Peptides against a protein of PDB entry 6PSE. Designs and how they scored, part 114

Target 1, 78 residues: chain A of PDB entry 6PSE
Amino acid sequence: PSEEEEYARLVMEAQPEWLRAEVKRLSHELAETTREKIQAAEYGLAVLEEKHQLKLQFEELEVDYEAIRSEMEQLKEA

## One batch from the design tools (peptide; made by RFdiffusion4, then SolubleMPNN)

Design b2_p24_2_s3
Fold by OpenDDE base, seed 5:
Structure b2_p24_2_s3 (fold): chain B 78 residues (1-78), chain C 78 residues (1-78), chain A 24 residues (1-24)
Amino acid sequence: as target 1 above (78 residues)
Amino acid sequence: as target 1 above (78 residues)
Amino acid sequence: SMAAREQELRELLRRILEEARARE
């Protein structure tokens, strides 16, 4: 039988004490996994904000660069 | 009592049928949360890579900008 | 700092990915 089938059998045949322990274990793992998921999302959001700020700076620099490039080209042609 | 204390009491007093159902519920939620955690991780990694690429582009533009700025300043002074 | 937060994220993501792979 697959591990899943064996686990299902174990749950079906288990005594209350094992079941209570399993509920506790699963609750703990769920809490930890949930925290990790939230943390990953929060950090990802923070990096997105940093990327957004960098993008704004990049776009500002592009404008300044094109202005200077254009002015320099005009000066060289004059 | 807190919700956590009430839940703990429920688990302690629950019949095997309820406990088996709770194990099944928690297993399902854990599986879903695990998938979501993985997805959050993959998303976070993608955001980091995008930010890194943008940073490289920004740094390249900064170099080009400073070069042109310096050249233009020299041309204006000449 | 931005760099510190990015590194923390990298470590978290790495851990998550490693744990996920170990479960497969």
Scores: peptide ipSAE 0.202, ipTM 0.806, DockQ to the pose 0.604
Fold by OpenDDE base, seed 1:
Structure b2_p24_2_s3 (fold): chain B 78 residues (1-78), chain C 78 residues (1-78), chain A 24 residues (1-24)
Amino acid sequence: as target 1 above (78 residues)
Amino acid sequence: as target 1 above (78 residues)
Amino acid sequence: SMAAREQELRELLRRILEEARARE
């Protein structure tokens, strides 16, 4: 039997005291996992914002770069 | 009583059938939340990597920009 | 520094992934 099937059998045959303890355990793990998920998402969003700002700065520099490049090209062609 | 206290009382007074159902519910939610946590973490790492690559590109462009700027300045002074 | 903060975040997210996968 798979571990899943064995666990299912345990749950089916378990006494109320064990079941209550298992509910408590699972509830705690769920709460922790949920918190970690939220935290990861929040940090990801923060980095997205930073990346966005950096992208804007990059695009501004690209414009300036192309302006100078174009000017220099014109000077060389003259 | 808080919802938490009410839930705790429910668990304490629940019949085995309810407890088994609750274990099943919580197990399912935990599995889903765990998957979502992993997904959130993977997304966060991906965004960090993208930001890092963008930063490198920005720094490279800065170097190129200064090179052209310097060359342009030399041409103007000649 | 921003670089240091980013590194700390990277390590945090990596840890979260490792812990989550270990529980699966």
Scores: peptide ipSAE 0.205, ipTM 0.806, DockQ to the pose 0.432
Fold by OpenDDE base, seed 4:
Structure b2_p24_2_s3 (fold): chain B 78 residues (1-78), chain C 78 residues (1-78), chain A 24 residues (1-24)
Amino acid sequence: as target 1 above (78 residues)
Amino acid sequence: as target 1 above (78 residues)
Amino acid sequence: SMAAREQELRELLRRILEEARARE
């Protein structure tokens, strides 16, 4: 039997005291996992904002670079 | 009483059939939330990697920009 | 520094991922 099937059997045969403890355990793990999920999402959003700002800076530098390159090309041809 | 206290009371007074159903519900929600947490973490890592690559590209462009700027300054002074 | 913070975040997210996968 799979671990899932064994667990299902355990739940079906379990006493109320074990079931209450399991509900408590699962509730706790669910709360923690939910918190961690939210936290990971928030951190990802923060990095996205940083990446966005960096992208803007990069694009500005590209414009400046192309301007200087063009000017230099003109100077060399003159 | 808080919702948590009310829920705790419900669990304490619940019949085995309700408890088994609650274990099943919580197990399902935990599995789903765990999957979502993994997805959030994977997404966050991907964004970090993208930002890192962008930073490297930006630094390379800065080097190229400084090189052209220096060359242009030399041409203008000659 | 931003680099240090990024590294810390990377390790955190990696840890979260590893812990979550270990539970599956």
Scores: peptide ipSAE 0.209, ipTM 0.806, DockQ to the pose 0.436; fails the geometry check
Fold by OpenDDE base, seed 3:
Structure b2_p24_2_s3 (fold): chain B 78 residues (1-78), chain C 78 residues (1-78), chain A 24 residues (1-24)
Amino acid sequence: as target 1 above (78 residues)
Amino acid sequence: as target 1 above (78 residues)
Amino acid sequence: SMAAREQELRELLRRILEEARARE
């Protein structure tokens, strides 16, 4: 029998006390897993903001670079 | 009474059939939340990788910019 | 440093993934 089938049999044959304990266990694990999911999302959002700021800085530097490149090109052509 | 207290009373007074159904419900929600947690973690890693690649590109551009700036400075000083 | 924090975050996210996959 698969672990899933064994667990299903356990749940079917379990006494109310075991079932209440299992509800409590599952509720706790669900709460923890939910918290971890939220935390991962928050970290992802923070990094996304950092990436956005870096992109702005990169675009500013590109503008400055092209300005100097163009000036140098003009000086060489003259 | 708070919703938590009402739920706790419901679990305490529930019949085995309700408890088995609740175990099944919580197991299903835990499985779904676990999958969502994995997705959140994968997203976070993807954003980190994108930020890292952008940082490398930024650093490369900084080097190129300083090289051109230095060359221009030398030409102006001569 | 930002680099240190980023590395710490990578390790955390990797751990979360490994633990979650081990439970499936």
Scores: peptide ipSAE 0.203, ipTM 0.805, DockQ to the pose 0.437

Design b2_p24_2_s4
Fold by OpenDDE base, seed 4:
Structure b2_p24_2_s4 (fold): chain B 78 residues (1-78), chain C 78 residues (1-78), chain A 24 residues (1-24)
Amino acid sequence: as target 1 above (78 residues)
Amino acid sequence: as target 1 above (78 residues)
Amino acid sequence: SEAAKRQEQEELLRRILEEARRRE
């Protein structure tokens, strides 16, 4: 039997006291997991914003670099 | 009473059938939330890596830019 | 510090994935 099937049997055969404890356990784990999910999402968003800003800076520098490169090339050809 | 206190009372007074259903519900929600947490973590780390790579590229371009800038400045001063 | 918080967040993500991999 799979662990899932065994767990299902346990739940079906469990006494109320165990079930209450299990509800409490699961509620706690759900709360913690939810918190961690939110934190992960918030972090991901923050990094995404930073990456976006960096991308803009990079693109600006590329433009400036190409401008100087082109000017330098023209000077060397003349 | 807080929602938490009310829920706690509900759990304490609940029949086994309700408790089993609640365990099932919470287990399902926990599984889904866990999956979402993992997805958020994967996404966050992916974005972080992308940002890191972009940062390296940016820094490399800065070095190249400064080199050309300096060369250009020297040519103009000579 | 902000840097410390960011590091903690990154560590959280890594921990989450590490735990997930252990379950697979």
Scores: peptide ipSAE 0.355, ipTM 0.852, DockQ to the pose 0.910
Fold by OpenDDE base, seed 2:
Structure b2_p24_2_s4 (fold): chain B 78 residues (1-78), chain C 78 residues (1-78), chain A 24 residues (1-24)
Amino acid sequence: as target 1 above (78 residues)
Amino acid sequence: as target 1 above (78 residues)
Amino acid sequence: SEAAKRQEQEELLRRILEEARRRE
């Protein structure tokens, strides 16, 4: 049997004391996993914002670079 | 009583059928939350990599920009 | 520091993925 089927059998045959303990365990794991999920999401958003700001800076520099490049080209052609 | 205390009482007084259902519910929620956590982690790392690549491009452009700026300055001073 | 916090967060993401890979 698969681990999932074995676990299902365990749950079906378990005494109330085990079931209560399992509820407690799962509740704890869920709380921790939820916390980690939220932290991961918050980090991802923070990095996204940083990337966005960097992109804006990059685009500004591109504009400035092209302006100077164009001016240089004109000076060299004159 | 707090919601946590009320839930704890419910678990303590619950019949096996309810407990089994609760284990199933929590297992499902844990699986979903775990998936979401992983997805958030994958996304965050992907954005981080994108930001890193953008940073490299930005630094390259800065070098090129400073080179042209310096050349332009020299030409204007001559 | 903010930098340290970000590093910790990154390590969390890496840990999450590492643990996921071990389970798969």
Scores: peptide ipSAE 0.359, ipTM 0.853, DockQ to the pose 0.906
Fold by OpenDDE base, seed 5:
Structure b2_p24_2_s4 (fold): chain B 78 residues (1-78), chain C 78 residues (1-78), chain A 24 residues (1-24)
Amino acid sequence: as target 1 above (78 residues)
Amino acid sequence: as target 1 above (78 residues)
Amino acid sequence: SEAAKRQEQEELLRRILEEARRRE
């Protein structure tokens, strides 16, 4: 049987004491996993914002670079 | 009482049928939250890598820009 | 420091993915 099927049988045959312990275990793991998920999401958003700002700076520099490049090209052609 | 204390009482007084249902609920939520945590982590690292690559491109463009700017300045001073 | 926090956050992401690779 799959691990899921074995676990399902375990839950079905378990005594109330085991079930209460399992609820406690799962609640704890859920809380920790939720905390880590939130932390990961917050970090991702922070990096995304930094990347966005950097992208804006990059695009501004590209505009300035192309302006100077074009001016230089025109001066060399003259 | 806090929601946590009320929940703890509920678990302590619950019948096996409720406990089995709660194990099932928590297992499902844990699985979903774990998936979301992994997705958040993957996204965060992807954005971090993108930001890093963008930073390298930005720094390269800065070097090129300063080179052209300096050349232009020298030509204007001559 | 902010740099230390960022490093810790990055390590968390890496840990999450490493654990996922072990289990999935």
Scores: peptide ipSAE 0.359, ipTM 0.853, DockQ to the pose 0.895
Fold by OpenDDE base, seed 3:
Structure b2_p24_2_s4 (fold): chain B 78 residues (1-78), chain C 78 residues (1-78), chain A 24 residues (1-24)
Amino acid sequence: as target 1 above (78 residues)
Amino acid sequence: as target 1 above (78 residues)
Amino acid sequence: SEAAKRQEQEELLRRILEEARRRE
């Protein structure tokens, strides 16, 4: 039998005290996993914001670069 | 009483059928939350890589910009 | 597309945070 089938059988045959303990265990793991999920989401959004700010800075520098490049090219052609 | 205290009381007084159903519910929620956590981590890492590549491009442009700026300044001072 | 996948992932992150805020 698969581990899933074995676990299902265990739950079906378990006494109330084991079931209460399992509810407590799963509740704890769910709370921790939820916290980690939220933290992962917060981090992902923070990095996204940083990337966006960097993109704005890059585009600003690109404009400045093209301005100087164009000025330099005009001076060479004169 | 707090919701936590009420839930704790419910678990303590619950019949095996309710407890088995609760184990099933919590197991399902844990599985879904775990999947979402992993997806959040994967996204965050992908954005981080994109930010890193953008930073490299930005630094390359800074070098090119300073080269042209310096050349132009030298021409002005001559 | 990869771009569409990234957008879907971003929406997931936003949803995750929004759901968390609603539960608080």
Scores: peptide ipSAE 0.331, ipTM 0.847, DockQ to the pose 0.875

Design b2_p24_3_s2 (from b2_p24_3, 13 letters changed)
Fold by OpenDDE base, seed 1:
Structure b2_p24_3_s2 (fold): chain B 78 residues (1-78), chain C 78 residues (1-78), chain A 24 residues (1-24)
Amino acid sequence: as target 1 above (78 residues)
Amino acid sequence: as target 1 above (78 residues)
Amino acid sequence: SAAERAAAQKLLEEFRRRYEESLK
């Protein structure tokens, strides 16, 4: 049987004391995993904002660069 | 009493059938939350990589921009 | 599974590390 099937069997055959302990364990793990998920989301949002600001700066620099490049090209072709 | 204390009391007073159902519920929620955490982490890494690549491009453009700016400045002062 | 959780933790730790490095 799979580990899942074995686990299911253990749960079905377990005494209340084991079941209570398992509830406690799972509750703890769920809480930790939830906190970690939240943290990951928060970091992701922060990076997205930083990336967005960088993109705006990049686009502004591209405009300035193309202006100078165009002027230089005109001077060289004259 | 707090919700946590009330929940703890429910667990202590619960019959095996309720406890088994709670284990099942918590296991399911943990699995889902874990998948979500992984997804959040993967997305975060992707965004970080994108930001890094953009930063490299920005720095390269800055170098090119300063090169042209300097050349133009020299031509104007000559 | 325990393996999935462990993998998730490693990935999250990597993300956290790289994120902190990106702030420097």
Scores: peptide ipSAE 0.338, ipTM 0.843, DockQ to the pose 0.889
Fold by OpenDDE base, seed 4:
Structure b2_p24_3_s2 (fold): chain B 78 residues (1-78), chain C 78 residues (1-78), chain A 24 residues (1-24)
Amino acid sequence: as target 1 above (78 residues)
Amino acid sequence: as target 1 above (78 residues)
Amino acid sequence: SAAERAAAQKLLEEFRRRYEESLK
């Protein structure tokens, strides 16, 4: 049987004391994992914001670059 | 009592059938939360890579911009 | 807590939304 099936059998055959302990364990792990999920999401948002700011800077530089390039082209053709 | 204390009492007084159902519920929620955490991390990593590539492009453009700016400055001063 | 999970889900959904928008 799969590990999942074996675990299911364990739960079905378990005594109340084991089940209470397992509920406590799972509750703890769920709480920790939830906090970690929040942290991961916050980090991801921070990275997105950083990339967004960089993109804005890049686009601004592109505009400035094209302006100077155009001006220089005009000067060379004069 | 706090919700946590009330829940703890519920677990202590619960019948095996309820406990088994609670283990199943918590296991499911833990699995889902874990997957969501992983997904958030994967997205974060993807954005990091995108930001890195953008940074490289930005730096290349800065070099080109400074080259043209310098040339333009020289032409204007001549 | 249920409130923490709800907050986490909201944040994750926001991240997902913003991420998808950034790809357009």
Scores: peptide ipSAE 0.325, ipTM 0.842, DockQ to the pose 0.908
Fold by OpenDDE base, seed 3:
Structure b2_p24_3_s2 (fold): chain B 78 residues (1-78), chain C 78 residues (1-78), chain A 24 residues (1-24)
Amino acid sequence: as target 1 above (78 residues)
Amino acid sequence: as target 1 above (78 residues)
Amino acid sequence: SAAERAAAQKLLEEFRRRYEESLK
């Protein structure tokens, strides 16, 4: 039998005391997994903000670079 | 009473049929939350890679900008 | 499954590690 089928059988044949313990275990694991998911989302948002700020700086530098490049080109043509 | 206390009482007084249903519910929520955690981590890694590539492009542009700036400054000093 | 959760945790730890390294 598959692990899923074996677990399903265990749950079906379990006593109330085991079932209550299993509810507690699953609740704990769900809470931990939820906290980890939230933490990953927070890190992702931080990286997005950092990327956004870097993009703004990059675009500003591109403008400055093109200004100097154009000025240099004009000087070379004269 | 708090929601947590009410839930604890419900679990303690519940019949086996309710407990089995609760185990099933929590198992499904745990599976879904686990998948969401994976997605959050994968998304975060993707954004990190995008930021890294942008950082490399920014640093390359800085080098090019300083080269032109220095050349322009030398021309103005002569 | 427990194996899936373990794999998810490993991926999360990799993300955390790479993020921390990117802040240096």
Scores: peptide ipSAE 0.366, ipTM 0.850, DockQ to the pose 0.896
Fold by OpenDDE base, seed 2:
Structure b2_p24_3_s2 (fold): chain B 78 residues (1-78), chain C 78 residues (1-78), chain A 24 residues (1-24)
Amino acid sequence: as target 1 above (78 residues)
Amino acid sequence: as target 1 above (78 residues)
Amino acid sequence: SAAERAAAQKLLEEFRRRYEESLK
């Protein structure tokens, strides 16, 4: 049997004391996992904001670069 | 009483049928939250890579821009 | 599963580490 099937049997045959302990354990793990998920999401959002700002700066520099490039090209063609 | 205290009392007074259902519920939520945590981390890593590539492109453009700017300045001073 | 949670935790730790490094 799979570990999942064995666990399911354990739950079905378990006494109330074990079940209460398991609820406590699972509640704790769920809370921790939830906090970790939220933290990852917060970091992800921060990175997205940083990337967005960098993109804006990059686009601004591209405009400035093309302006100078065009001016230089015109000077070379004259 | 807080929701946490009320929940704790519920668990202590609950019948085995409720406890088994709660273990099942918590197990399901933990599995889902774990998958979501994985997705959040994977997404965050992807965005970090995108930001890194953008930064490299930006730095390359800065070098090119300064080169043209300097050349243009020299031409204007000649 | 416990194995899946452990793998998820390692991935999260990697993300955290790389994010912190990106701030330098």
Scores: peptide ipSAE 0.367, ipTM 0.850, DockQ to the pose 0.892

Design b2_p24_3_s3 (from b2_p24_3, 13 letters changed)
Fold by OpenDDE base, seed 2:
Structure b2_p24_3_s3 (fold): chain B 78 residues (1-78), chain C 78 residues (1-78), chain A 24 residues (1-24)
Amino acid sequence: as target 1 above (78 residues)
Amino acid sequence: as target 1 above (78 residues)
Amino acid sequence: SAAERAAAQALLEEFRRKYEESLK
């Protein structure tokens, strides 16, 4: 028997007092998990923004590097 | 009366059939929220790894840029 | 609460959307 099937039997055979306690437990776990989901999403969005800013800086440096590289190449060929 | 207090009264006064249905509902929502939390964490990790790789590339380009800048400066001063 | 879960879902969807856009 799977743990899920055993849990389903427990819920089916449980007394009201156990069921009320289980509702309270599940409500608490759902609230905590929801908060953790929010935190994960907020963190992900922050990292995305940091990556985007870094990409812009990288592209700017590439432009500057290619400018100097091209100038250096021209000087070496002359 | 707050929604939380009203919900608490509902749970306290509810019949076993309602309580079993509520346990099932909360279990389903918890499972979905947990899966979504895990997915968000996986995406966040992927973005973090991408940002780290981009940072390494940026630092490498910065070293190359400073090398060519220094060489160019030396050539202009000679 | 239901409102908090809805807000959390909207935030997750925003993250997914922006992540997918960043991969282009």
Scores: peptide ipSAE 0.366, ipTM 0.850, DockQ to the pose 0.898
Fold by OpenDDE base, seed 1:
Structure b2_p24_3_s3 (fold): chain B 78 residues (1-78), chain C 78 residues (1-78), chain A 24 residues (1-24)
Amino acid sequence: as target 1 above (78 residues)
Amino acid sequence: as target 1 above (78 residues)
Amino acid sequence: SAAERAAAQALLEEFRRKYEESLK
């Protein structure tokens, strides 16, 4: 039997005391996992913002670079 | 009483059938929340890698920009 | 709580949306 089937059997045959303890355990784990999900999302959003700012800086530099490159090319052609 | 206290009382007084159903519900929610947490973490790692690659490109462009800028400056001085 | 989970889900969806937008 799979672990899932074994767990299901355990739940079906469990005494109320075990079931209450399991509810408590699962509630705690759910709360922790929820907090971790929030943290992961917040972190991801922060990194996205950092990447966005870097991209803007990169694009500005590209504009400046192309301006100088073009000027240099014109000077070499003349 | 707080919702937490009311829930605790419910768990304490609940019949085995309710407790089994609650275990099932919590298990399902935990599984879903866990998958979502993992997904968020994977996205976060992807964003970090993208930011890193962008940083490398930015640094390379800075080098190229300074090279052309310097050459242009020399030409203007001559 | 259910409210916390809902808030977490909303935040996750925001992250997902913004990430997808950043790929364009």
Scores: peptide ipSAE 0.369, ipTM 0.850, DockQ to the pose 0.887
Fold by OpenDDE base, seed 3:
Structure b2_p24_3_s3 (fold): chain B 78 residues (1-78), chain C 78 residues (1-78), chain A 24 residues (1-24)
Amino acid sequence: as target 1 above (78 residues)
Amino acid sequence: as target 1 above (78 residues)
Amino acid sequence: SAAERAAAQALLEEFRRKYEESLK
């Protein structure tokens, strides 16, 4: 029997006290998992912003680098 | 009464049929929330890897830029 | 909390959307 089938049988045969305890357990796990999901999403958004800022800095540096490279090349050819 | 207190009373006074249905509902929501949490974590890791690669490229460009800048400065001073 | 889960889902969707946009 699959774990799912065994769990289903357990729930069907369980006494009210066990069922109340299971509701409590699942409620706590759901709350915890929800908080973790929020944290994961917030962290991801923060990293996206950091990557975006880094990309802007990189593009600015590329422009400056090409400017100096071009100037240097012109000086060497003159 | 708070929603939490009302829910707690509902669970305590509920019949087995309601409790079994609540276990099923919470199990479903937990499974869904867990899947979403994992997905968020996977996206976050992907963004981190992208940011890391960009940082390496940025640092390499900085080294090259400073080398050319220094050479240009030396040429202008000589 | 249903409200917290809804907020969490909205945040997840925002992250997913912004990540997909960053790949373009």
Scores: peptide ipSAE 0.366, ipTM 0.850, DockQ to the pose 0.882
Fold by OpenDDE base, seed 4:
Order: sequence, then structure tokens, then C-alpha cells
Structure b2_p24_3_s3 (fold): chain B 78 residues (1-78), chain C 78 residues (1-78), chain A 24 residues (1-24)
Amino acid sequence: as target 1 above (78 residues)
Amino acid sequence: as target 1 above (78 residues)
Amino acid sequence: SAAERAAAQALLEEFRRKYEESLK
């Protein structure tokens, strides 16, 4: 049987005291995992913002580069 | 009483059938939340890699830009 | 809490949306 099936059987055969403890355990883990999920999302957003800012800077530099390149080309051809 | 205290009392007074159902519910929510957390982390890692690649490209462009800028400056000063 | 989970989900969905937009 799978671990999931074994756990299911354990839950079915468990005494109320164990079940209450398990509810408490799972509630705690869920709360922690939820906080971690939030943190992960916040971190991801931060990185995404950083990437976005970098992209804007890159695009600005590309424009400046092409401007100078074009001017240089014109000067050399004159 | 806080919602937490009320929930705690509910758990303490609950019958085994309710407790088993609650374990099942919490297990399901925990699994889902865990998957979502993992997904957030994966996205974060992907963005980090993309940001890194972009930074490398930006730095390369900066080098090229400064080269042309310097050459242009020299030509204009001559 | 339910409120915290809802907030987390909203934030994750926002991140997902923005991430997808960044890939365009």
C-alpha cells in the first residue's frame, strides 16, 4: 500500500487523542507553510521588480548606444 | 474569545468522525499550500536566472557603449 | 487563518500574473 493509504488507515483507526494531536500538528504546519508561501511570493515579486528595472536600464542603454553608433557611422562616412 | 480559542474548543469537544474529517481537510490544504509555495520558489529561481542573464548582457553592452563613446569623444576633440 | 491564506493566494496570483507578463 502507498504511504497515503497507510496514513489513511492510521487516521481511521486512531483514537480521539491522537486525532486531536494530529489536527494540532497539521494546523501548525499549515500556518507555517502559508507564511512561507507568502514570503516566497514576496521574494519573487522583488526579484521580478529588479529584473524589470534592469530591463528598462538595458533598453535605455540600447537606445543611447544606437544613437552614438549612428552618429559615429555618419562621421566616418563624411 | 479569539477564533483560535474557539477552534481549539471545537477540536477538544469534537467527535472522532469530525476529527477525521478535519485531518483530511487540513492534509489537503497543507498539500495544496505546499505545492503553491514550491511553485513560487520555482518562479523566483527562474526570474533570478533571467535577471542574471540580463545583467550579463547589460554589462557587455556597457563595455561596447563606452568603447564607442570614447572613440566618438576623441573624434570630436580632434 | 483564512484571511492569511486568502492574502497569500492573492499575492501568489499577482506574482504569477506579473511573471507571465514579464515573459512577453
Scores: peptide ipSAE 0.322, ipTM 0.841, DockQ to the pose 0.898

